# Ledger of designs, part 171: peptides against a protein of PDB entry 8HF1

Target 1, 320 residues: chain A of PDB entry 8HF1
Amino acid sequence: NVMLYATKPTEVMVSFPHQEQVLTVTRLISAEIEKFYVSLDLMNIGVQPIRRSKSLQCLRDPSKKSFVKQLFNDFLYQMKEYGIYAASIAIISLIVEFDIKRRQAETLSVKLMHRTALTLCEKIRHLLVQKLQDMTYDDDDDNVNTEEVIMNFSTPKVQRFLMSLKVSFADKDPKDICCLVFVERRYTCKCIYGLLLNYIQSTPELRNVLTPQFMVGRNNISPDFESVLERKWQKSAIQQFRDGNANLMICSSVLEEGIDVQACNHVFILDPVKTFNMYVQSKGRARTTEAKFVLFTADKEREKTIQQIYQYRKAHNDIA

## One batch from the design tools (peptide; made by RFdiffusion4, then SolubleMPNN)

Design b2_p21_4_s3 (from b2_p21_4, 9 letters changed)
Fold by OpenDDE base, seed 2:
Structure b2_p21_4_s3 (fold): chain B 320 residues (1-320), chain A 21 residues (1-21)
Amino acid sequence: as target 1 above (320 residues)
Amino acid sequence: SKEIEKKLEEFSKNGYELIPD
């Protein structure tokens, strides 16, 4: 019953314009991925010997083609939802993953598949970086990690998020900040983390104010895909956030039941709230007296978002 | 950039909407 006396966080909505204009580079990248899917479907990678991995999931796609398509589909989603700058960071994660899978390949055919995917990722990376450089008029400043480049090549949603951070945290004491950022997808955590590192480094008012970390929820991770390194990194990131060495945490899921994190003064929901549980659990982290719970919505979805929040508030009050 | 500053000033004034109780 101690939860009843927690001051309700101030619920705030930030609207952003819908980006209708697809850049030529994003169309080219999408077309290259579609051509690759046609090629991938024609690849004979043989029946992989069923590794007796206890997870029934390895039985469904012995070819691992679905996993390759999933990574590129997640990349396409990130490019659409967060922009070209975020996509330039996201593609590096695909390069790393496909290089690992290429090295771990037990067959020449699977090795070739991952090599072809890797070659496509390098082409995509080149196209993205070239497009980011087209705005740097000075031949000598190859630094695509400026505030201007980040803002110009981010979606309106990400622009509003970055502006929200600057308005909320410029010149504040780092100790007074405890911020959570919720995103829908696992790979988005790392992408937005990389974007925030570069943005904070390029923004003097946020330098030495914000120290970001990211965490991926365990419940959505197949134990077979969770590397020992990822588990160690997640534990370290949580500990840094608890110790106050990090004051902004990016999460792809509600922190599992039993991960006690400090009372936060800011909770940002960067992606749409899809479930009542996500609403209650994320809002329940905003526990300080002046806590803000910030939702991002497209202008066209504003009314629908407000109605959904009222439904969630009602449902929460009926359980309480 | 002057454009970024102008967008930030506009956002600081009008960017937040309170969801009423």
Scores: peptide ipSAE 0.473, ipTM 0.940, DockQ to the pose 0.743
Fold by OpenDDE base, seed 3:
Structure b2_p21_4_s3 (fold): chain B 320 residues (1-320), chain A 21 residues (1-21)
Amino acid sequence: as target 1 above (320 residues)
Amino acid sequence: SKEIEKKLEEFSKNGYELIPD
């Protein structure tokens, strides 16, 4: 039995300064969302009939208020962790979701709730776009997607990630690239995908080198609500990555779902590694010769991150 | 911008830390 000594990837850490970019606009947006939560709690939307899904007795909040708060909390997380530029992309996904839910509303009160949420999202979008335009002398929409605007309105973590892509992949053959990017949250995949499309388009050295795709894990909470369209999109995205039509895949926890992807030469972990399983599965995809496994950490969490990786290495060697 | 190029050059030299075995 030839023990296929899987070539161990080179494990690399990239540190970034913990700067809370407390812009006036981010404080204003957070305050508007908090005011909206107070108004939302006062809304009488009636007791909706508990649709007991047969499998999971998850009491879907019969009011649907918790889901509205979850989407805005996820948006606030994207704005804090990835910056204003990423937030301008994330807010569009909320607009689409609340418009769909407004149209599907079974009652006038629920329709009005989703309309109020949608109106807040449009206000937030305007505030974000106006702030991105403050750096552009020209009012033309095309000027907000420059390398300079993307870098200046991104967090230090995202800036280091974009610089890592440029250093790693500038002027390379796209056939020699197989890259995975892991993020913690489902909504981050689409947000970082939109950011990367604009960054690659604004960066000549990455044009025709990187072709990104994204994959969202199956929502274990509601397999019945995974639209036939989302399942088709996931299958198409995986197939494009297998065929080499895409060479960078953004995913959230997707390896835990048994998605078979090819051996990669680069694996980026954009968010903190929270579990041993995430560490083993993501590292286990970096299998090519000279493969790199890259972690991003705040400077204040550097020592804690190193100790956590040593614990995971020890635990992995004790199982092998 | 010249500032982005300078930050990229500095990052290429010092941005990566090997996690030792």
Scores: peptide ipSAE 0.465, ipTM 0.939, DockQ to the pose 0.714
Fold by OpenDDE base, seed 4:
Structure b2_p21_4_s3 (fold): chain B 320 residues (1-320), chain A 21 residues (1-21)
Amino acid sequence: as target 1 above (320 residues)
Amino acid sequence: SKEIEKKLEEFSKNGYELIPD
């Protein structure tokens, strides 16, 4: 029993300024979503028959309206927390989901609801893309996926995260990189994954260095809600990360469920650490020599973040 | 861009704070 002396990772904090500047486009988008909620509340979609399928799949909102509102609320959160570039990627995921739900609709009323949501998503996408194009100096290059556009239309938090990746991994051997990125929300994993693909492709020093993947945490609430596709994706993503075919993994949950993931040399916590368990388990993945555990904090919350980390360190040492 | 390079250089120097033990 070689107690692998898990070398304690170096804990690092990256501060970012609070972005007070609300863009006109974000206000317009928020107002369009609020108008849509008023319209959605007036829609009579009928009582959906509670399919008493024996499986706890009955936890699907029988109104289907809460699911629509949840997707738009998650989009609004991503737009606020990660910026309009990330929002332009996030909206595509809503478009795909609402198109699937529209095609799967058992009633005309439900079909119309998802169609109206889809029309709003296309309007939002247009507003976002137009705003991204306003900064392209070259009128002819419709390529909104440049390093400059990504950086300028990302929040200070995301800017610091991208700079952290560039400083940490520029021109390194891909084999020497094992990176985890923790985010709070499920939908953020896919959004940040899409952003990273575009950023890595636009950043020569990271091309062929970083190969990102994402893993959505298992919704412990109902294994029956995980589509067969999601379970296949999770297994494939984990296997690629184990095989070294991916060296950066974005996760929305601590890999709690005994997913044997290799010892990582970098762990980034992109969103606030809300629980002791999240702290211990995420930090516990940074096990290599010279491993870094990187926290992102707003400047206004810096002191509170430091004190919270000291409390978690103390609590961890009292249990260990 | 020159601005991104400057921001990256500034970040490389001052962007990381060690959380003391």
Scores: peptide ipSAE 0.476, ipTM 0.941, DockQ to the pose 0.752
Fold by OpenDDE base, seed 1:
Structure b2_p21_4_s3 (fold): chain B 320 residues (1-320), chain A 21 residues (1-21)
Amino acid sequence: as target 1 above (320 residues)
Amino acid sequence: SKEIEKKLEEFSKNGYELIPD
């Protein structure tokens, strides 16, 4: 009977203007990725040995080319959805992944494919960092991690999210904060985590107030691609959040997998709520007194978002 | 920056919309 006394959280919407980031650098990066896809399709990597890895992903792409395209498509999505500052962090995850894959390559052709992808990522990183430096006087990489640079090179959604954190948590006791941030994609967790670390470090009112962590959903499709390090890191991150050593947790669909997380006073849904289960489970974590459930929506999608929430509320009441 | 502070002040006043019951 613990469900009966869950005070319904205050459901709040934060609207943001839908701006397509039509930056020259974004167009250049997209064009370089498209050129790379043409080159990638022409690459003869030969027949790859079907390793009996239980991972459905290795079974779906015997060529390993679709995985390369997936990572770049995820990067392009993050650049579009979160901005070029977030993209400068996201590209590092691709660099790390392609360097691992390059080192693990069993054939020279696959090694060359991952090397070419890595070289493109390094070029993209350079283009992004140069664009961030356009606002800084000094060539020092640390100068791109200012509040001004983060805010100016983030999408309106991310700007509203950062402002929401500052308004909600400035100068508060860190013990009074238990915050969840839900994102759709596992790579977004790392990207937004890195962005938040830099933002908190550049924002005095949030220093020593917010201690972020992240967790990514278990790749049920390919547990073999979850490094032992990623699993250890997830266990450490969730334990730090349970122990109160971290007070903000960035999650993908991890709660759908039955990970027990404590009751929170803030739940932010940074990406669109796509499923009823995501709505119920994420909202069901906002269980403290005065808990807030915050949705981010583009202005053009505001009405559709409200109607979707009403449908989910109705469906939840019909099951209860 | 003064611009960030202004945007934050504007957001603090009008940034949150209650989703009605």
Scores: peptide ipSAE 0.476, ipTM 0.941, DockQ to the pose 0.721

Design b2_p21_4_s4 (from b2_p21_4, 11 letters changed)
Fold by OpenDDE base, seed 2:
Structure b2_p21_4_s4 (fold): chain B 320 residues (1-320), chain A 21 residues (1-21)
Amino acid sequence: as target 1 above (320 residues)
Amino acid sequence: SEKLQKELEEFKKTGYELIPD
């Protein structure tokens, strides 16, 4: 038994200022979603025909309205936590989902519900894109995917994350990089992936250095909702990361499933560490020499975060 | 932009805090 003395990663905290100011566009979007919830509650979608699909959970009428509300609540969370630029990417995932569900609707009432949700998503997308364009003074360069636009319309947390990537990886050999980025929510993986693709493409120092991928945990997805396409994408993304064709992997809660990911030299925790298991599992991936484990915290939560890390370190040492 | 470069240089100096053992 070679006790591989897992070199303890260097634990680093990156503080970010709390964003107090809610933009007018985010207030308008939130108000439009709340107005939509009132209309959605009044919609009679009728008794769903009992699909003989064995999952008893899909049978009840509340489940379809609840799912629509869940997607918009997840969008509102992403807009708040990551900013308007990230929200402009996140809304596309809702558009795709509601268009699929609209086409798969067995009743006219359910079809209308998903159409109304889709119409709202298109309005939200327009409001977001218009706000991103308001900073592009030149009418001819409609490119909302510049480093400046991404940075200015991202939350302080995301700005510090992007700056951390520049500081950590500018002008490095891509082969020397094995980076994990942990996020809490499934939909955040895809949103941050899209943001990183655009940011890396707009940042010369990172274009040939970072190749991102994303992976979503299986446990939070009923196998019935995992499209064959999503499962294929996950397998491909994991394989690309194992083969070194990707050197940055964005993950949501995947470590619970025992997916053997290689030892990494950088682990970023973009969202708050909510559980001891998340701490141990994510930190346990930072196993190379000089590995860094980077936490992001609001300045106001800095002391609380430090105390929580000390508690987790103590609990980990008591089990080890 | 000059602003982003200034913010990056400030971040290089003060952005990282080691969590002590």
Scores: peptide ipSAE 0.483, ipTM 0.939, DockQ to the pose 0.722
Fold by OpenDDE base, seed 3:
Structure b2_p21_4_s4 (fold): chain B 320 residues (1-320), chain A 21 residues (1-21)
Amino acid sequence: as target 1 above (320 residues)
Amino acid sequence: SEKLQKELEEFKKTGYELIPD
């Protein structure tokens, strides 16, 4: 019961400027996805069989089109919230998913739909990689993963997060670090993990200090879609973090249920705290005497964030 | 880069705000 521990971590707020980096490439990508949605709505894929999930009698929209739109909407969100560099990693996950769905297609029309989505993802990947290369005079693929490229093509929120990691962990003993990073969305865990691997590798002060892992929350909505592989990966990632082979864990807010993680000395909340439960559970992981609980907020939302934290503190003290 | 180092040193001074009790 995480609520019973009177843990008082130091609560810290990091503000970032609300700059929409409106690059021409992000507008072009958004316009290509909108054109694709118009074409997708005109596609006749036939009547899809109503898959009743055994647990939710709710008719999941049997439309394979809604799933395609969901993946592109999640990609557009990641590009907006984390930047072009994170989007270049996110698009690879869409390519893998649409290739699997194309191979598993029961009809020619569904196969063609997933092929069209895959072709758009390859075009988006090319546009993103070309834009990352515009900062590198050398055509060498290894040159797009520099600290400078990562920082310049990340949002102000991600830039402040990466600077916070440098300030907190530069040249420290890996054994003294137990860090959690909370994100809102399941797909963000993989994108931020890939970004951190490249950033740590490009940053000498962090290369032998931080070893990241990620954990995707259990999809309570579809236990049948949790591949045996995803469940094995989650168990391995948790075990590596318990054994100290990993000292930074990226997790979605859905980790509410039942991951007994050791006491952490740092908890970063990269996305806005939307619920009291998320606040109590994430703060309850910062259990050492010197533990830090770090929130990221836009400058415009600073006062609203402070007031929300005071409301959550009051509600937590009334239950304790 | 010198720019990134300057931004990091400024962030060390002003980037963290304690949420008061």
Scores: peptide ipSAE 0.479, ipTM 0.937, DockQ to the pose 0.723
Fold by OpenDDE base, seed 4:
Structure b2_p21_4_s4 (fold): chain B 320 residues (1-320), chain A 21 residues (1-21)
Amino acid sequence: as target 1 above (320 residues)
Amino acid sequence: SEKLQKELEEFKKTGYELIPD
């Protein structure tokens, strides 16, 4: 038994300033969502027939008001944590979801609810895109997907993440890259994936270097509600990453669920490490020689983050 | 842009902090 001495990754912290400046557009969007919640609470959608056959874990009936509110709350979180550019991508996922739910609606009241949500999403999308266009110097270049626009409309955390990718991977051979990016939320995986596709395409130094993929967390709630498409996508994404056809994987806590992923040379933790298990499992993927484990922290939380990492290191050494 | 390049060069110098052992 060759105990592969797992070389301990170099642990790196990247600090970012807390952005206190709330843009007028983000306040307007938040206010429109709050108005929509008041309207949504007044809607009578009737008693949804409990489809008897699907297990007790059908708590989140996707036709219910609670699911609609969850999607908008996740959007508001992404807008706050990742910025306006990421929000412009995130809103498209809501549009797609509400259009599917609108078409699948068994009642006129549920159909109307999803239609109203969809109309709000289109308004939000317009407000976001208009704000992204305000900084394009050339009125004729409708291309809001430039490196400059992405950077200027991203939060300081995302700016530091993108700069970290550029510094780490500029001019490298794609074969020498095996990168994981951990995020807290399932919906963030797809949002950051879309942002990275546009950023990589707009950044010549990365265009032929990074091939991103994303992995959506298993909905622990019911394997039966994971669309056959989502399961196929997960298997395909993992296989592409194993085969080296993708060299950057964005994932949530999915790797905690025993997905066998190869040893990586970079692990980025984009969101705060909240648990010891997340620390051990994410760090345990950085197993190559010279592997880096990169944490992002607000400047105000820097000391707290360092102390938390020391506690996790100690606890890990006591078990090892 | 020149601004982004300057920010990147500043980040290369100061953006990474090793968490000491």
Scores: peptide ipSAE 0.490, ipTM 0.940, DockQ to the pose 0.746
Fold by OpenDDE base, seed 1:
Structure b2_p21_4_s4 (fold): chain B 320 residues (1-320), chain A 21 residues (1-21)
Amino acid sequence: as target 1 above (320 residues)
Amino acid sequence: SEKLQKELEEFKKTGYELIPD
C-alpha cells in the first residue's frame, strides 16, 4: 500500500474587514420580517395531525410556524453574511418554498399563512432589486448582474472570495482547476452558486474558465423534504464535477458524510471552521502537490482563527 | 472598473496570508 503521502496543502488565510451592513434597505427588510413574526404568532392555523411519514422537522412544529420563521431567519443571516446581492438570490429560494407550501396546504389557514409569507418575500425581492438598480445609470440596462453591482452589494467576505477566485483562476485552463468551496448551511450553497454564475458571466477572465456546481447536504433528518428533483440534480452535479464538466463545487457538510470527490487543488472555506471534522475532511480534499486550503476570517477574529487551526493541526497529528 | 482593478491589484499584494507551520 503506497500511502500516497498526501502533500500537506498550503494553508492560506484571507482577512476581511468586519463591516456591519448599515443599509436603510436591510433595516426596512428586518423590520418588515419582525412585523410579520408578530402577525404570524397571532395566526390561528389549528393543530395539524402529525402524519407519521413526515420527517422529524414536521414533528417538532406541527404548526409549521417555526419552519416559516427559520426560512426568514436563514434569509436574514444570508443578507448579513453575504450582502444584499446574495440576499436578492436567497429570497427566490424562499419564494419557491412558500409557493410549494401554499400549494400543498391542507387547510385554508395554512394556505393563508404561506400566502402572507410569499407576499412578504415578493416585497423584499422588490426592495432588494430596486436597491441594486440604484447603481445602474442607464434606465435601459436593468442588468443588476454586473461585476460592479455584485462587488458593491456584497459583504467584504464575499468581495475577498470573488477576488480570490479572479486572482487564482483568471485565464487558466479549466482542466487544471479542481476547486471546492465549503459553506456552513445548505441554503448558502444555492445562494453563492447563483452569485457565482452571475459573477463568472460578467467577468471575461472567468467566463470560459470556471464552471460552478453546488451540492446540498442530505437532510438525514428529513429525506422526505428533499425533492426527487433535488436528489437527481445533486447526483448530476457530483457527476459533472467528477467528469471535469464542472471544476468548482460549492458544498456544505455533504463531504463529511464520506462522498467520494476527486482530489482538488483549491479548497475555499467561506464560512468559519466550526469543527475538527470539518477541518480534516475539507483539508483532506486538497491533495494535489500545489493544493491550497484557503480560509476566510474577519480581521477581529484573525488570531482566534490561527489558534483554532493550530489546535486542529495538533489534534490531527495526535490521531495520525 | 478602474476602482475594482485597483482593489484587485492591492489584494494580489496583501490579500493572502500564509498560516505558518
Scores: peptide ipSAE 0.485, ipTM 0.939, DockQ to the pose 0.752

